# Designs tried in a protein design run: peptides against a protein of PDB entry 7UQJ. Part 326

Target 1, 160 residues: chain A of PDB entry 7UQJ
Amino acid sequence: PELYQNFNITPPRGVLFHGPPGTGKTLMARALAASCSSDERKITFFMRKGADILSKWVGEAERQLRLLFEEAKKHQPSIIFFDEIDGLAPVRSSKQEQIHASIVSTLLALMDGMDNRGQVIVIGATNRPDAVDPALRRPGRFDREFYFPLPDVKARFKIL

## One batch from the design tools (peptide; made by RFdiffusion4, then SolubleMPNN)

Design b2_p28_4_s3 (from b2_p28_4, 10 letters changed)
Fold by OpenDDE base, seed 2:
Structure b2_p28_4_s3 (fold): chain B 160 residues (1-160), chain C 160 residues (1-160), chain D 160 residues (1-160), chain A 28 residues (1-28)
Amino acid sequence: as target 1 above (160 residues)
Amino acid sequence: as target 1 above (160 residues)
Amino acid sequence: as target 1 above (160 residues)
Amino acid sequence: SPLEETMDFLSVPEEMKEFLRFILGSLS
C-alpha cells in the first residue's frame, strides 16, 4: 500500500498471469507472496483452482467465492491466486451454462467491490487468456497481464 | 543420453517430481527439456495431465497412453511429462474403479516396455506421492523421485 | 571447480542449505546445477529426499547412498542434492534407531571418501539444521552453510 | 528475495520485474 500510496498509483486489484503450462505462473505468485511477507507483515496466500471450485462446489461456487474474498480481506495483506481461472470464468457464450455465467458475474462483482485501500491482490493464472471472460480483463479487475513465455526451449512442445 | 551413456548409468526411465502445488515441478520439467535441447539436438516435450486423460478420454485412456509413448519414441530424444499423475495412476485399492486399474496397468506396461536405448524420459509430477500407485515407483519405472518443497511462502495456504 | 580453483578455495564437498520450508533451497540447488551446466559441460543433478531414502530402502539405504555417490562420481561434474537431509541424517541420539545411525555413518564415510579433485558437490537442504547430525556439518563434509531466510512471509501454511 | 530470484530464474522482462517489485512494495 505505501508504495502505491506514495506514487499515487492505484494498486492493481487483479493480475493475470498467462502463458503455456509450466511457465512459472504459480511459482511467481508464491514468490510474490513469499517476498511480501516479513516477520512484521504476514501475507495470507489463498490458492484456488478454477475447475476445482466448479467441480467441488456445484451450486455453491458463488458462496465459496464470497467467503474466499471475505477471508482474504480479513487476513490482509492477502493474495488470492486463481490457478486455471479460465476454468472458473470462461468467456461468456450463448452456450454457457447458467451456473458458469453466475460464477463469472459473482467474481466480477467481488473484484469490483474490492476496497482500493485493501491489501488484497487477486492473481489469475491461465494457459488460455482468450478463454477468460474479457470482462475480467478490464481496468479495476485483472487490469495487468503478464505473459509467461515458454522458457527458450528449442524443444518441440507437442501438446497432444 | 550422452551423459548417462558416458557414465554407464542407466538413465532413469521415470522421474517422479513430488511436492506441494506450485513448487516448480512443471517448470523444472520444462527447464530440463530446455537444458537438454541444443540446436543440434532438439528434445520433444510431451505434456499430459492425469485428470485430463481420464476425463477427456473415457474408455480411450489406454489407447492415448500407447499413442503418447509411440509418438515420444518417434520423436526421441523426448520427455513425457505427466502432471498430476496421481490423477492417472492412483494407489490401487479394492475400491478403485476398474477403469483406473486398467490405465495404471497400461502405464506400467508402457514404462516396462521402454527400450533402455530409447532416449525417452518420463517425468511424473504429483502433489501426493503417496497417492501414486507404488508399482509405478519401482525400479525401471519412476525409480527417481524429487521433492519440490514449498518455497518459503510463510503464506497461509487455505486450500478449500 | 574453476571458480573454487581460481580463488584457491577448497570447493566445499558439502553445502548445507538451511532455512524454513520453501526458502528456495531446492530451487537454488537446481538453479546452480543449471547455471553450472553449459553446452560443453553438463552437470548431472542427483536429487534425493532423506525421508524417502529411509522409507523406500529399509535395510538398503546404505547401499543406495553408495550407489548414488558412485553414480555422481561417474557423472561428474555432479551435484547430489539431499532434500530434507535431517530425515536422513538426524542428530545422533541414544533413542535413534540403529538403522539411522548406520545411514549417517555411511553418509559420513562417503563424504569423507570424496576426492578433492572430484567435481561432485553435495548439497543438503533442511528446514531444521539443528536436527542434522553435527558430524555432517564438520569441515570436509557440509562445511559451508547457507541460511535461506524466510522471505518475510511469516505466513502460516495450513495445508488442510 | 524469492521474488528477485524467481524473476531472474524465469528471466522475466524488466517491465514485469518493475511491476512485481511494485506489487511487493505495495504489499510489504
Scores: peptide ipSAE 0.057, ipTM 0.399, DockQ to the pose 0.262; fails the geometry check
Fold by OpenDDE base, seed 4:
Structure b2_p28_4_s3 (fold): chain B 160 residues (1-160), chain C 160 residues (1-160), chain D 160 residues (1-160), chain A 28 residues (1-28)
Amino acid sequence: as target 1 above (160 residues)
Amino acid sequence: as target 1 above (160 residues)
Amino acid sequence: as target 1 above (160 residues)
Amino acid sequence: SPLEETMDFLSVPEEMKEFLRFILGSLS
């Protein structure tokens, strides 16, 4: 905290972890949360699955996103981890476009609305970064992306 | 291989990785596959998601399991990794019992039918080991289980 | 070693093997040591029993742990295997609390003090993972746990 | 730290390590 204030560095708002399934994206997010927590300063870690926000809260997904960001702000320092974020904010290609468009718009607005002094970081994880709406993959949102490669398996992966 | 022969240790036919989401179960399975692979000896890694076998192959799940095990045997040494295996072989409690029972029966038979000298290892991953049919968690099947703990997050996990 | 270097996977500092007696925890630890050993690179395997460290070294257990870790580091790559680690690091519940607390504290410090680049892996085995001090079952310590299930009743007859 | 261990475990690029440490520093 003090270091960022002193160096006038805008903390990144969002980080996109991407790569094949089982490459440690969620593990890294948890490890980051664990490392940010001390006895004196506990981080609040919010975990959501993109598909769950869509499916459990049909017609309420936007509200649930707002509530999530409000709770994260209230309990800062906080990490919001969206697993399978491509499920929440897919590229606008299918007839389900309007609901997806509203959810994406809400998430965009919530990420844009984060105070630069706010101690809330958003981590998105996806196996399909190209399936995430490009508008999320911009500065002030998911402005950093990290690829999680497969272990160099001299194995033949037959992903049938 | 040589190690198991020399120590007279019957290699586990099946290993169950269990623990909270994002603890590295899939990563470990991939790392194991990678570790067992040399330039001279490539391991074939088969990855399936339990829910996908149920949903994509309605009425053919048993056949797909047979084909998977046949392909794994053909390409031995092999690892079959079932992610979310509780989705494939849930505890026999709901009206979907017959389809689940047939799939479980098939998986049981396939695991029982593996030659102890066969270079095919089955890894199941689940966040809910108690949601896996107990018949799978027996000797000659998933006879080893590995718990993947959370990083000790001095963080408040608000799993809302 | 090459595997961890090639896969860029930081080996867990500590692995907890847990499960009923006779499930092959010690056997697996030995198999791992053997598998990590080549003709060119021998792993040094240190085996200790938790109860022995407590009973044989009354008042010197902390020193013996330090010496063990020093020897393991000196002879790296190394595996330290603690059998019956619940005997060494029990949950702080009984009047023997002070001695156990000091030993646990020492083991915690030794595990925390391992350089991530150090080729020393600690394996703990227990039949009672819940009897191991939770502080050991944390990231950077025994951050991976592996359950060894019983063979079903029919298989018990062959190992006897 | 769990972060350092995980970064090393996953063999993340130095740029990613620096950034994640930066995040850590921001939140710590």
Scores: peptide ipSAE 0.067, ipTM 0.384, DockQ to the pose 0.278; fails the geometry check
Fold by OpenDDE base, seed 5:
Structure b2_p28_4_s3 (fold): chain B 160 residues (1-160), chain C 160 residues (1-160), chain D 160 residues (1-160), chain A 28 residues (1-28)
Amino acid sequence: as target 1 above (160 residues)
Amino acid sequence: as target 1 above (160 residues)
Amino acid sequence: as target 1 above (160 residues)
Amino acid sequence: SPLEETMDFLSVPEEMKEFLRFILGSLS
């Protein structure tokens, strides 16, 4: 923290992990959380699925997102991991599109409202980066993207 | 194959990966498929989700499982990866229980019907090993189980 | 085999799997063995635990290592899997340090003595890569390392 | 670290390693 503050480096607020299912997106997010955590400094890891935000919190998704970010801020340093974040993308039905648009708008506002000094990182994971609203993929939000390739048969032979 | 034959070890036809979400179960399965694949000998990797077997293939799940195993045998050496295989466990509704029981029974028969010489490995992944039908967890089926623990932040400090 | 010969790539003699307990290191090694094994070409999988090498083979560990490598060469293509290979690292007692040093020295010599044409791969697994003698982690020995991250245990309880 | 080990396991690009190390440093 202090190193980045001293160098006036804006810490990345959001990272998008994208790639096929089972490429290690969630594993990497957890490994990051684990690595950031020490006996002296424990990282709080929050996980939500995009589908759960829509289905379990129907009509309260925006409130639950706000509570999630408040809780993450309260328990900083924190990682918020949104698995299947493309599940927040609009479905082709007009009513669902409006609900999705509201949820995405709330997420955008919450990411924009994160203090630069806050030790909260948001990790989105998706199998379909192009299905994620481009507004989420801008600086100050998910401003870094990392592809998790399928372990290429050939890539694995390069690693072995 | 031969090692298992030479040691009178029936090659595991099925391996159960169990552990919390994002422990790398799917990554491991894909990584395995990639390692087993060479330029001369490509492993075919099939992936199905337990939820998709029930929802996308309603009324055809048994047929789709048969087709999957036939295709895997045709393209051997092959890995069939069932993600969220606990999704094939009975739901507490009687009608869904019968559907799940039929699907599980079909999967059992398909795993039992795999030739000991066939180069088809089935990998099941679950977050809830106890929610997987015990019949799947028997010799000749998912007879190997591997736990994918979470790195406890604290457990990591004990392991580092 | 032929691929590595044809590309003049020295096949990796040793691969270190490191990461916390239960990350699937042993699973991956077994799965690699299973996948590299065909009806025509069966891989022989040997497994030894570092603790067993010290405890079960007290005073004969070097001989048992030699026999293991001879057997692996005889049954090639083969995988030798050393689980908990950090168990071969010196314990802080002078007498145990000497025993460990002798065993590690023998393992080094055996790995160095593997023919580049030999279809024997050694997989070491450890929870503590830094506890593995750096001499084992050099080219021609464990010259490839793979981390098996645990995804955080505390993160697990919020994801379950 | 588990991060380093995961990055190595996944053979992530050096750019990703640097970035994840950067995150690690920012959170640590």
Scores: peptide ipSAE 0.061, ipTM 0.398, DockQ to the pose 0.363; fails the geometry check

Design b2_p28_4_s3 (from b2_p28_4, 10 letters changed)
Fold by OpenDDE base, seed 3:
Structure b2_p28_4_s3 (fold): chain B 160 residues (1-160), chain C 160 residues (1-160), chain D 160 residues (1-160), chain A 28 residues (1-28)
Amino acid sequence: as target 1 above (160 residues)
Amino acid sequence: as target 1 above (160 residues)
Amino acid sequence: as target 1 above (160 residues)
Amino acid sequence: SPLEETMDFLSVPEEMKEFLRFILGSLS
């Protein structure tokens, strides 16, 4: 924390992990959470699937997102991990537009509403970054993107 | 191959990876596929989501499973990875029982029909092993189970 | 825990992950550790490299193994992950035999000494399962083996 | 750290390592 205050480095609010399934997106998010936790300072890791928020919470998805962000804020430092975030915030396709649009708008507002002082990081994981609403991929939201390639078999893991 | 012949160890036909989401079940299955492939000996990795087989192939899910296993056999050595296998083979709950029951029965038959000589490994990944039909968890099917624990992050994983 | 009690499944004391480098053995072990932890039940993940135990602890490797297992038992449920376990427990090759033999013997004794009630799982990862002493690969020790194939890069992920 | 080990395992680009270390530092 203090390191970032001195360098005027605004911690990223959101990171998009994108790449094929099983490339370690979720694992990386967990490894990050694991590494941030010490005996004295526990990080709270919240995990949600995009599709589950839509399916389980038909008509309440917005409320669930709000509650998630409030809980993350309450338990900061926190990581919110959205697995399959493309399921939550698809690019505007006509027929399902309204429900998705409201959820996207809520998520946008929640990410924008994260105070710069809050130790809440949002990690989105997707297999299709282009299926995620570009509004989520802007500065102050998922403003960092990391591609998780398929492990290239030619990646000589020279574990020396 | 030879290692299993000498030790009379029937290679597990099926492995169930179970544990909370984002514990690297899918990544391990891919990593497993990646590790068994050499320049001379390529492992073919087939990936399916349980929910996708049900949703995309309404009325053809059984045929798709059969085709998947035939293709895996044709391209052996092969790994078939079922992500979210609990979506494909749920424990018999009353209302959706019939469609799920037929798909489970097909998967059981396909796993049982894998000759011991076939270099086809089936990996199922689930967050809820108890939601997978116990019949799939028997010897000759998913006869090996690996619990993927949450990383001991002294992070409070609040999975709400 | 209860899952194993109800199914009369003795939880494997040890699992050997074997396959070429970079096939996700370490990742899986971490993923395993990541998925078994719930909010209520944290799994402690211990990681050691076989070569590090030999090199860093020349003359104390046995003591370090004992301490590791005691710590894992104290913090159960636990996963002990040995990366490059072939470096710790090589098949008896002549010149380095004595030091390796004593460490292997210690590891055997520690794995055998894990009471069935202890929620400690040992995962060994190796690129060369045939370089691991067969005594470690017996029931009650590394009694489950998982081959991690190379992901065939040319594995056309035909996600049909 | 679990992060370093995961980054090394996945052979992530140095840019990603630096960034993830940056996140680690921000949360630590």
Scores: peptide ipSAE 0.047, ipTM 0.380, DockQ to the pose 0.340; fails the geometry check

Design b2_p28_4_s4 (from b2_p28_4, 10 letters changed)
Fold by OpenDDE base, seed 1:
Structure b2_p28_4_s4 (fold): chain B 160 residues (1-160), chain C 160 residues (1-160), chain D 160 residues (1-160), chain A 28 residues (1-28)
Amino acid sequence: as target 1 above (160 residues)
Amino acid sequence: as target 1 above (160 residues)
Amino acid sequence: as target 1 above (160 residues)
Amino acid sequence: TPLEETMELLSLPEEMKEFLKFILGALS
């Protein structure tokens, strides 16, 4: 932490993990959270599924996102992990555009409103980066993307 | 490929993998794709979740299916893998019958319209084969079914 | 079974497995089913996802739950495993309250209607126990809760 | 570290490893 403040290196606000299912995206996010947690400094790991925010919180999804970001800010340092983020922020295609556009707009505003000095990182995982609204993939949001390749079948049986 | 032409064995258009979750259905589909890919001949693997096509593409699901099959045909040889296919083609039960019937009808038409000479295989994975519309389980569609048993608990902890 | 009758230990009707995703909740439910199955006595394992019952069976979800419990009773001894049960029984928050309240009410009635002598156990898995309607977490329903901690990353790679 | 073990297990590109270490350093 202190080292980053000294070099004016803005920590990435948002990282998009993309790649086939079962490639370890969720595992990596958890491993990151576990590795950042020491006895002296526990990182709070928030996990949400994109589809769950839409389906469980119809009409309240925006409020739940705000509460999530507030809670993450309260429990700094924190990681917010969105699994299946393409379920939360689908590309503007369907006539359900207004509800999705609202949730996407809320997520955009929350990411834009994050203080660069805040120790909150957002990780989005998707199997379909092109199904994520391009507005989320802009600088200051999910501005770093990492591809998780399929492990070699042999490697997958070693990891599985 | 040539071996199948010589024996007048029409390659299966559709294969249904069914069995409990975490039994390796998706892994088998991926392993099949990897094993069929050589340096000289790469197989394109398309993966979609049934529920994702419905939820993300409400009203556009039919178009997305058509585009998927066109893209698969363009990138021959190809595998189209539908995970949770029972989410895409639920049995005709609910009054939402019209939308589901439309998507099912589109998938039926796409599978029926596949040229037997085309190097496109469709793999559906489900935990509930009886929740898949029986029309999809007819000859010329998902006409082969493979049961994936639960690995022995010991084997599951070795594969996990 | 006989041992439980002899000690007046009412077998738990419902067990809530809660904890982070990929902590082995589903695996534990399956391991339990496998361990309870002998050559002489096979346990039938029913698996449903909460979100799938809502999304696939809109308006029929109640009937599907009834059928599931009837089938489980028919195939005693049985385990009914609800993955992502917080998708089936969200806390009464949104204006979609009526449909969710109906499904929750049906699940409550089904659990309340289970004969304590019946060899049917219901396991709910969730990442968010507080997103499950508190009425389901009462005695005679999901009255036992088990927290699945994140395995130490080392343990997760041994279990994976 | 759990991160290092996971990165090694997944055979991630070095660029990804360095960035994840960067995140680790920012959060730690």
Scores: peptide ipSAE 0.030, ipTM 0.272, DockQ to the pose 0.348; fails the geometry check
Fold by OpenDDE base, seed 3:
Structure b2_p28_4_s4 (fold): chain B 160 residues (1-160), chain C 160 residues (1-160), chain D 160 residues (1-160), chain A 28 residues (1-28)
Amino acid sequence: as target 1 above (160 residues)
Amino acid sequence: as target 1 above (160 residues)
Amino acid sequence: as target 1 above (160 residues)
Amino acid sequence: TPLEETMELLSLPEEMKEFLKFILGALS
């Protein structure tokens, strides 16, 4: 907070973590949430999987996204983490355009509707940034992207 | 490659990793991909989750599988890793036969259509080999199976 | 067994592990299963994901749950672990009440039908206990709840 | 035991440790 205020930098609304699976995207999001939580300041961490939003909430995904963002705002400072966000907001394919378009449009509107003064960060994680609707990757949405490289072989054996 | 050529052994098209979750199936697939990648030879690692293919691509899963195999062939040597493959190719149950049958039939055809001269390995991971359609477990498909036992408790604490 | 008999304590049918993702819920369930397995007594560990049951078994989830509980009973002592159980048994929302209600009602009936003399424990894991149907959190079902706090940042780096 | 090591690693509340030990005793 203070760092953003001191530099007059608008905090990113959305950060996209992308890279191969098991590169620590989810871990980083959680580590961030943990590190930002102090005894004096609890950060609320909301996690959703993209596929789960689509599948669990067939016909209600839009409402559940709205409720999620409202809850995150109510419990600010907050981190909303969408794991596997390409499952929530796939690139619009001609056949499934309608169902995905509604969820994507809702997420877009929610991200656009975030007040920059609010302490809510949205982190999306994907293995395929190109499978995420480009509309989500625009300024004011997931406008920061961080690549999580495959750990070298030595680092992989450390995750073992 | 050379090892298979020297012994006149047809390289396995498909390897099924089965065992309890968190036994290192996904990690092994990635470690294999990393270890086979040198500075001179990059192996392309494709990862998909079975449930994600079914849910994200309702009505397009077949096309997405075709594209995946085409991309893997284009970027050979390649590893295609299907995590939770029992989600993609469940044993044919009488009620859901049609939707699953089409995806399974497509995967079967794609695996059967793999040229044995191609350097594409398909790894399936499941916690339940008996939940995978037996047609996938036949020769020329997932014809090699490796059991991933629960690491002893000491080995589990090393994955932490 | 003897401990429950000696204290006249009915063994819990269900334990709900709740807390942030990656807090060790799944690990604990597996560690429990491993620690209870000796050379003389193998505990059978069944794992299912809530979302997978709902998505993989559209229209058959009820039957698959019945089969799972029958198999767990047959291979007792057993642990049934439902990871992400909020995906299986979401709080009844007005629009999706029918599909979820049938799966939830089946799970409720199965948990209620567990003979207290059977050595079958059901562990549910969720990041959101409030997203689990309250009917599952009643006595004789998931009547014990354990919170898995976020490990401090140092402990998280040990889970790597 | 692996359970004890895991419980210690996760810094679980004593009540939870006791209950998990109780489950262990019931299943072992």
Scores: peptide ipSAE 0.000, ipTM 0.260, DockQ to the pose 0.291
Fold by OpenDDE base, seed 5:
Structure b2_p28_4_s4 (fold): chain B 160 residues (1-160), chain C 160 residues (1-160), chain D 160 residues (1-160), chain A 28 residues (1-28)
Amino acid sequence: as target 1 above (160 residues)
Amino acid sequence: as target 1 above (160 residues)
Amino acid sequence: as target 1 above (160 residues)
Amino acid sequence: TPLEETMELLSLPEEMKEFLKFILGALS
């Protein structure tokens, strides 16, 4: 925290992890949460799956996203991890996806509304970065992207 | 794919992973998804929990299963991983489980309806293979079963 | 089981794992489930997230908790793992949390109603032990607490 | 740290490691 204040560096609000399944996206998000947490300063880690937010909350997904961001802000420093974010925020292609369009709009507004002084980071993970609405991939949202390549045989054996 | 075409081997539609909790069933499913994925050929990995499908979708679980299989087909090659599948597909014992019977019937129909030319694999994981409806364990469904024993200390260290 | 019968030791009904995110609470719960499971005696492992129980089951969370405990009892020996239990059982601070209060009350009643002769253990995991309702942390409920420190390199390697 | 171990395990590019450390610094 103090370092960012001293350097006037705005921390990224959103980071997109993309790559093949099992390349460690979820593990990395958890490891970040673990590493940023100490006995004195516990990070709160929120994990949601994109498809689960859509499915659990038929008609209430927007409210649940708002509550999630409010809770993350309340319990900062926080990481919000959206696994399979392409399930939540598909590319706005067809008129049939009005529900998706509304949820995406809410997520956009929530990310835009995050105060830069808040210690809340959003991590989205996807196997299909091109299936994520480009509006989410803009500055002030998921403005950093990291590719998780298939681990080579050595890395796979080390993770396994 | 080419290997299966060359050998006229019908790929298993369904694989049942069974064994004690924490024996690596979920990790193996993810590792399989990762292994079959490349930069050029990304596998789409769908994860669902049996109890979550029943619970989230009171009255819509069948539709959600259909949509899941359609989405998996659309994004092939795909792995559908059902964690705790015994929660979705309990043994058809009591008349009281009509909802379960309908969901199981839908899952059976979906697995039977999978075109063998489709690159969709279904992995079911359970701690209780005997709690899974035997109809799911028939040829053309979960026709392969793999036991995940408790890793000895060495195996645990190697998987980690 | 036999050991507890022989020593007249009432097994803990509830164990609270607390510590920073990614410190291995979930892994330990799974490892416990695995270690207590054999080929002859499979432990059934139920995993729920606190926020998911609240969110999936708007108005039905109590019923779902009851069903979960009934299922765990039916499939004993069992472990019920509540990840992020502070999301389910927040400290009873504000009047606004009536839904939370009812769910917590149901969880209290379920834990109190667990027959000590049943081979069902409840593990709660939290990053915020002080956010867990103290009523859950009483004897006959979560009466054992284990802190998961940030593992040093050695400790992580040993748990893994 | 758990992060460093995971970064080493995943053989992440240095740019990604530095950014993850940056996130770590922001959250620590």
Scores: peptide ipSAE 0.017, ipTM 0.187, DockQ to the pose 0.389

